# Peptides against a protein of PDB entry 7AE7, part 112

Target 1, 321 residues: chain A of PDB entry 7AE7
Amino acid sequence: KVYKDLREFLEVLEQEGQLIRVKEEVNPEPDIAAAGRAAANLGKNQPAVFFEKIKGYKYSVVTNVHGSWQNHALMLGLDKNTSTKDQFYELNRRWDKFPVPPNVVKREAAPCKENVIDKDINLFEILPLYRINEQDGGFYISKASVVTADPEYPDDFNKLNVGTYRIQVKDRDRVGIQALAMHDIAVQLEKAEAENKPLPIAITIGNNPLVTFMASTPVGYNQNEYEFVGALQDGVPMDIVKSDLYDHLYVPAGSEVVLEGHIIPRVRTVEGPFGEFPGSYSGARLQCEVKIDRITHRTNPIFENLYLGIPWTEIDYLMAL

## One batch from the design tools (peptide; made by RFdiffusion4, then SolubleMPNN)

Design b2_p17_5_s3 (from b2_p17_5, 10 letters changed)
Fold by OpenDDE base, seed 4:
Structure b2_p17_5_s3 (fold): chain B 321 residues (1-321), chain A 17 residues (1-17)
Amino acid sequence: as target 1 above (321 residues)
Amino acid sequence: SAREEALKKILEAIRKA
């Protein structure tokens, strides 16, 4: 099975008994994190947890989407009881199908374009933000697929990067992003900053689970993650759409939320601390700042966010294969 | 069911938090 978006995947998870719905209103803190910990501690079949109602917010949160081998098997369109070994073999078999170019769909056909916000941007109105860990220095978007391009080669689709980065909310329309030197985004940012130019960016939230998987998987600088998604879909192209602000940036057509903006050149602001691992906080660092200039989103957008805790958590499953 | 027990454990964790 191939999924067009997060919603189709969540439907399958629910059908397969791998998603728990919390229908009662919860507090963003500490309830989401507490529920995530409880889900992670359920043993071998860690379900996703979907929160329908969050106090003070309009929209829903889902966590632990990749939080088990069963969820990982289902992501690959396999039986949920497929062994880790067989999942690995199937992943490798499909990997060799690279490249599978995506389909570029029209704006009118892209669910991520259902709603537009281009003024009075407030991330808190769109995303039910919460502290993932008690000692976090702020609210984090921890499961976004971030789209950037090489500013010297903006039309080279092979250099289009889709990566996962730690993102701290800094203001209503600003986020800090951790761009480490080892990440492709850092190479692209260095080129932009050399000319004192903004780096165009699209931060996509709530995607096809294979997009999230590939955004978390290191690939070559000249390899497009969307072409791997098509490979991992066993040769079925994924659907992408042009961003609203930038002709050279493409986002998943089915994204729940797309934050379009730019990395401000040569600006660094305090980001962190963040509890990346239990008992281990990365210190506060000076990191890049993104200005959000436009939001597109699906009606009733789902905020997909990472649960962090003692291994094995969804981050470990995303990195294990 | 396993699902009901999972939900129960999650709700209990929320209530204890």
Scores: peptide ipSAE 0.508, ipTM 0.934, DockQ to the pose 0.915
Fold by OpenDDE base, seed 3:
Structure b2_p17_5_s3 (fold): chain B 321 residues (1-321), chain A 17 residues (1-17)
Amino acid sequence: as target 1 above (321 residues)
Amino acid sequence: SAREEALKKILEAIRKA
């Protein structure tokens, strides 16, 4: 089975008993984190948790989507009881199908384009933001697939990078992004900053689960993560659409939310702390700042965010294959 | 059901938080 978007995957998770729906209104803090911890403690079959109603917000949150081996099996379109060994074997078999080029769909065919916000941008109106950890220095978007390109080769699709980075909300239209030197985005940013130019960026939230998986999986600088998604879909191309602001950036057609903007050149602002691991906070650091210039989103967008807690957590499963 | 027990545990955790 292949999934077009997060919603198709969540439907399967729910059918397979791997998603718990919370229909009661919850407080963003501490309820989301408490529920995530409880879900993680349910044993080996850790479900996703879907919150329909969040106090003070209009939209829903889902967490722990990749939080179990059963969810990983289902992501690959396998039986939920497929062994980790067999999942790994199948993953490797499909990996050899690289490259599988994506389909570029028209704007009008892309669900992520259903709604547009191009003025008075307020991230808090679109995303039910909360502190993941009690001592976090702010709200984090921890499960975004961030799209950037090489500014010297913007039309080279093989250099299009889709990565996962720590993103702190800084203002209504601004986020901090952790671009470490080892990340492809840091190479691209260095090139842009050398010329004192903004780096175009699209921060995509609530994707096809294989997009999220590939965005967390290191690949070569000249390899496109979307072409691996097609491989992992057993040769079925994924659907991408051109960004609204940039001709050279493509986003998943089914994204729940797309934040289009730019990294401000040579600007660094305080970011953190963030509880990356239980009992350990990375200190506050100077990080890059992104201005959000445009948002596109599905109607009633689902905010997919990472659950962080006691291992094994969602992040451990995302990095385990 | 396992699902109902899971939901119950989640809701109990929310209430105790």
Scores: peptide ipSAE 0.483, ipTM 0.929, DockQ to the pose 0.904
Fold by OpenDDE base, seed 1:
Structure b2_p17_5_s3 (fold): chain B 321 residues (1-321), chain A 17 residues (1-17)
Amino acid sequence: as target 1 above (321 residues)
Amino acid sequence: SAREEALKKILEAIRKA
């Protein structure tokens, strides 16, 4: 089975008993984190947790989407009881299908384009933001697939990067992003900053689970993550759409939310701390700042965010393959 | 059901938080 978007995957998770729906109104803090911890304590068959109603917010949150081997099997379109060995074998078999070029769909065919916000941007109106960990220095978007390109080769599709980075909300229309020197985004940013130019960026939230998986998987600088998604879909291309602001950036057609903007050149602001692992906080650091210039989103967008708690966490599953 | 028990545990955790 191939999924067009997060919603199709969540439907399968629910059908397979791998999603718990919380219909009662919850507080963003501490209820989401408490529920996540409780879900993690259910054993190896950790379900996703979907919160329909969050006090003070309009939209829903889902967490722990990749939080089990069963969810990983389902992501690959396999039986949920497929062994980790067989999942790995199938992953490797499909990896050899690279490259599988994506389909570029028209704007009108892309669900991520259903709604547009291009003025008075307020991230809090679109995302039910909360502190993931009690001691976090702010609200984090921890499961975004961030799209950037090489500013010297914007038309080279092979240099289009889709990565996962730590993103702290800094203001209504600003986020901090952790671009480590080993990441492709840092190489691209260095080129932009050398010319004192903004780096175009699209931060995509709530994707096809294989997009999220590939965004967390290191690939070569001249390899496109979307072409691996097609490979992992056993040769079925994924659907992408051109960003609204940039002709050279393509986003998943089914994204729940797309934050389009730019990394401000040669600006660094305090970001953190963030509890990456239980009992360990990465310290506050000077990080890049993104200005959000445009939002596109699906109607009633689902905020997919990472569960962080007692191992095995979602990040452990995303890194284990 | 296992799902109902899971939901119950989650809701109990929320209430205790």
Scores: peptide ipSAE 0.458, ipTM 0.924, DockQ to the pose 0.893
Fold by OpenDDE base, seed 2:
Structure b2_p17_5_s3 (fold): chain B 321 residues (1-321), chain A 17 residues (1-17)
Amino acid sequence: as target 1 above (321 residues)
Amino acid sequence: SAREEALKKILEAIRKA
């Protein structure tokens, strides 16, 4: 089975008993984190947790989407009881199908374009933000697929990067992003900053699970993650759409939320601390700052965020494959 | 069911938090 978006995947997870729906209103803190810890403690068959109602917010949260081997099997369209060995075998078999170019769909066909916010941007109105860990220095978007391009080669689709980065919410329309030197985004940012130019960025939230997987998987600088998604879909292209602000940036057509903006050149602000691992906090550092200039989103957008807690956490599964 | 037990444990964790 191939999934067009997060919603189709969540439906399958629920059908397969790999998603727990919380219908009762919860507090963003500490309830989401507490529920995630409880889900992680259910054993090897860790379900996703979907929160329909978050106090003070309009929209839903889902966590632990990639939080088990069963969820990974289902992501690959396999039986949920497929062994880890067979999942790796199938992953490797499909990897050899690279490249599978994505389909560029029209704006009218892209669910991520259903709603637009181009003024008075407030991330808190769109995302049910919460502290993932008790000692976090703020709210994090921890499971976004971030789209950037090479500013010297903006029309080179092979240099389009889709990566996962630590993103702290700084203000209503600003986020801090951790662009580590080993990431492709750091190369692209360095080029932009050399000319004192903004780096165009699209931060996408709530994607096809294979997009999130590939955004968390290092690939070559001249390899497009979307072409790997098509390979991992066993040769079925994924659907992408042009961003609203930038002709050279393409986002997943089915994304729940797209934050379009720019990295401010040569600006660094305090980011962190963040609990990357239980009991381990990455200290506060000066990091890049993104201005959000436009939001597009699906009607009733689902905020997919990473569960971080007791091992095995969702990040452990994302890193293990 | 396993699902109901899982939900119960999650809800109990939320209530204890």
Scores: peptide ipSAE 0.478, ipTM 0.929, DockQ to the pose 0.902

Design b2_p17_5_s4 (from b2_p17_5, 10 letters changed)
Fold by OpenDDE base, seed 2:
Structure b2_p17_5_s4 (fold): chain B 321 residues (1-321), chain A 17 residues (1-17)
Amino acid sequence: as target 1 above (321 residues)
Amino acid sequence: SEKEAKLKYILEAIKKA
């Protein structure tokens, strides 16, 4: 089984008993985090948790999508009871199929283009934002697949980077992004900042689960994560579409929300604290700032976000593979 | 069902938070 988008995966999770739907209206805090902790504490067969109604917001949230070995097996299109060993074997077998180039679809064929916001941008109207951890210094987008290119080689598809980064919401149309020197985005940003130019960026939310997986998996600077997604789909290409603002940036065709904008050159603002691990907060740091210039989204977009808490959270599964 | 038990457990956790 191959998934075109998050929605097809959530349908399979629900059919397999690996998604719990909360139909009652919840408070963003503390209810989402409490439900995520409860799901993680089941010890086995940890489900995704889908919230249909969030007080003060229009749209839904899903958490813990990658939060179990069963969900990882289903992501690979395997039986949910496939052993971790056999999942690793299958991952390695499929990895050897790299590269599998994606299909570039037309704008009108891409679900992420159903709606456009290009004025009066307010992230709080499109994303049900909440504090992931009680002591977080703000609202975080923790499960985005961030698309950037090499500004010196913008047409080199092999240098197109799809990564996962810590993103703090700073204002209605501003986010802080943690670009560490070890990340490919930092190399690209350094080149842009050397010329005092903005770095084009697309922050994509609610993707095909293999896109989210690959965005969290380190690859070579000259390797495209989308070509690995095709490999992990056992040779079936994924669908991508050109961004609206930039000819050289491509986003997953099925993304729930796409935030298009730019990293402001040579600007650093205070970001954090964030609870990366239970009982350990990374201190406040000066981080890059992104201006959001355009949003595209599916009708009734689903905000996919990480649950962070007790060990064997979703991040532990994403990093263990 | 197992699904109903999981949902109940999650809803109880929300109510206690």
Scores: peptide ipSAE 0.594, ipTM 0.954, DockQ to the pose 0.894
Fold by OpenDDE base, seed 3:
Structure b2_p17_5_s4 (fold): chain B 321 residues (1-321), chain A 17 residues (1-17)
Amino acid sequence: as target 1 above (321 residues)
Amino acid sequence: SEKEAKLKYILEAIKKA
């Protein structure tokens, strides 16, 4: 089975008993983190946790989507009881199908374009933001697929990067992003900053599960993550759509939320602390800042966010194959 | 059911937090 979006995957998870729906209104803190921890602590068959109602917010949250081997099997369209070994073999078999070019769909065919916000941007109105860890210095978007391009080669689709980065919400229309020197985004940013130009960016949230998987998987600078998604879909192309602000940036057509904007050149602001590991916080650091200029989103967008805790957690499963 | 047990466990964790 191939999933066009997060919703199709969540439906399968629920059918397979790998999604727990919390219908009761919860407090963003500490309830979401407590539930995520509980789900992870089941030891096996760890479900996604879907929160229908969050106090003070309009929309839903889902966590632990990739939080088990069963969820990984289902992500690959396999039986949920497929062994880790067989999942690995199937993943490798499909990997050899690279490249599988994506389909570029029209704007009107892309679910991520159902709603547009281009003024009075407020991330808190769109995303049910919460502290993932009790001592986090703010709210984090921890499971976004961030789209950037090489500013010297904006039309080179092979240099289009889709990566996962730590993102702290800084203001209604501002986020901090951790672009480490080892990341492809840092190379692209360096080129933009050399010319004192903004780097165009699209931060995509709530994607089809293989996009999230590939965004967390390092690939070559001249390899496109979307073409690997098609390979991992056993040769079925994924659907992408042109961003609204930038002709050279393409986003997953099914994204729940797309934050379009730019990294402000040569600006660094305090980001953190963030609980990257249990009992350890990364100190506050100066990180890049993104201005959000436009939001597109599905009606009733689902905020997919990562749970971080004692291994094995969702992040460990995302990096295990 | 397994689903009910998981839900109960999660809800209990929320209540204790």
Scores: peptide ipSAE 0.614, ipTM 0.958, DockQ to the pose 0.936
Fold by OpenDDE base, seed 1:
Structure b2_p17_5_s4 (fold): chain B 321 residues (1-321), chain A 17 residues (1-17)
Amino acid sequence: as target 1 above (321 residues)
Amino acid sequence: SEKEAKLKYILEAIKKA
């Protein structure tokens, strides 16, 4: 089975008993993190947790989407009881299908374009933000697939990068992003900053689970993550759409939320601390700052965010394959 | 059901937090 978006995947997770729906209103803190820890502590068949109602917010949160081997099997469209060995075998088999070019859909066909916010941007109105860890220095967006391109070769689709980065919310329309030197985004940012130009960026939230997986999987600088998504879909292309602000940036057509903006050149602001590992916080550091200039989103957008806690966490599963 | 048991476990964790 192939999934067009997060919603189709969540439906399958729920059908397979791998999603728990919390219908009661919860507090953003500490309830979401407590529920995530509880789900992880089940030891086997760890479910996603979907929160329908969050106090002070309009929209829903889902966490622990990639939080088990069963969820990984389902992500690959396999039986949930497929062994880890067979999952790896199938992953490797499908990897050899690269490249599978994506379908570029029209704007009117892309669910991520259902709603637009282009003024008075407030991330808190769209995303039910919470502290993932008790000692976090702020609110984090931890499962975003971040789209950037090479500013010297904006039309080279092979240099389009889709990656996962630590993103801290700084203000209503600003986020900090951790662009480490080893990341393709850092190479692209360096080129933009050399000319004192903004780097165009699209931060996409709530994607097809294979997009999230590939955004967390290192590929070559001249390889497009979307073409691997098509390979992992066993040769079925994924759907992408042009960003609204940038002709050269393509986002998943089914994204729940797309934050379009730019990395401010040569600006660094304090980011962190963040609990990357249980009991271990990455200290406060100077990181890049993104100005959000436009938001597109699905009606009733689902905020997919990472569960962090005791191993095995979602990140452990995302890195294990 | 297993689902109900998991939900109960999660809800209990929320209440203890």
Scores: peptide ipSAE 0.571, ipTM 0.951, DockQ to the pose 0.923
Fold by OpenDDE base, seed 5:
Structure b2_p17_5_s4 (fold): chain B 321 residues (1-321), chain A 17 residues (1-17)
Amino acid sequence: as target 1 above (321 residues)
Amino acid sequence: SEKEAKLKYILEAIKKA
């Protein structure tokens, strides 16, 4: 099975008993984190946890989507009881299908374009933001697929980067992003900053699970993650759509939320701390700042965020394949 | 059911938090 979006995947997870729906209103803190920990502590068949109602917010949260081998099997469209070994074999078999170019859909056909916010941007109105860990220095968007391009080669689709980065919410329309030297985004940012230009960025949230997987999987600088998504879909192209602000940025057509903006050149602001691993807080550091200029989103957008705190975390599963 | 047991476990964790 191939998934066009997060919603199709969540439906399958629920059918397969790999998603727990919490219908009762929860507090964003500490309830989301507590529920995530509880799901992880099941030891096997760890489900996603979907929160329909978050106190003080309009929209839903889902966490632990990639939080088990069963969820990974289902992501690949396999039986949930497929062994890790067989999942790896299938992953490798499909990897050899690279490249599978994506389909570029029209704006009108892209669910991520159902709603637009281009003024008075407030991330808190769209995303049910919460502290993932009690000691976090703020709210994090930890499972976004971030789209950037090479500013020297903006029309080179092979240099379009889709990566996962640590993102702290800094203001209603600002986020900090951790662009480390080992990340492709850092190369692109360096080129932009050399000319004192903003780097165009699209932060996409709530994607089909293979986009999130590939955004978390290192690939070559001249390899497009969307073409790997098509390979991992066993040769079925994924659907992408042009961003609203930038002709050279393409986002998943089915994204729940797309934050379009720019990295402010040569600006660094304090970011952190964040509990990336149990007992490991990365200290506060100066990091890049993104101005959000436009939001597009699906009606009733689902905020997908990482579960963190007890191994095996979603990160452990995302890195294990 | 297994689903109900998991939900109960999660709800209990939320309540204790």
Scores: peptide ipSAE 0.609, ipTM 0.956, DockQ to the pose 0.928

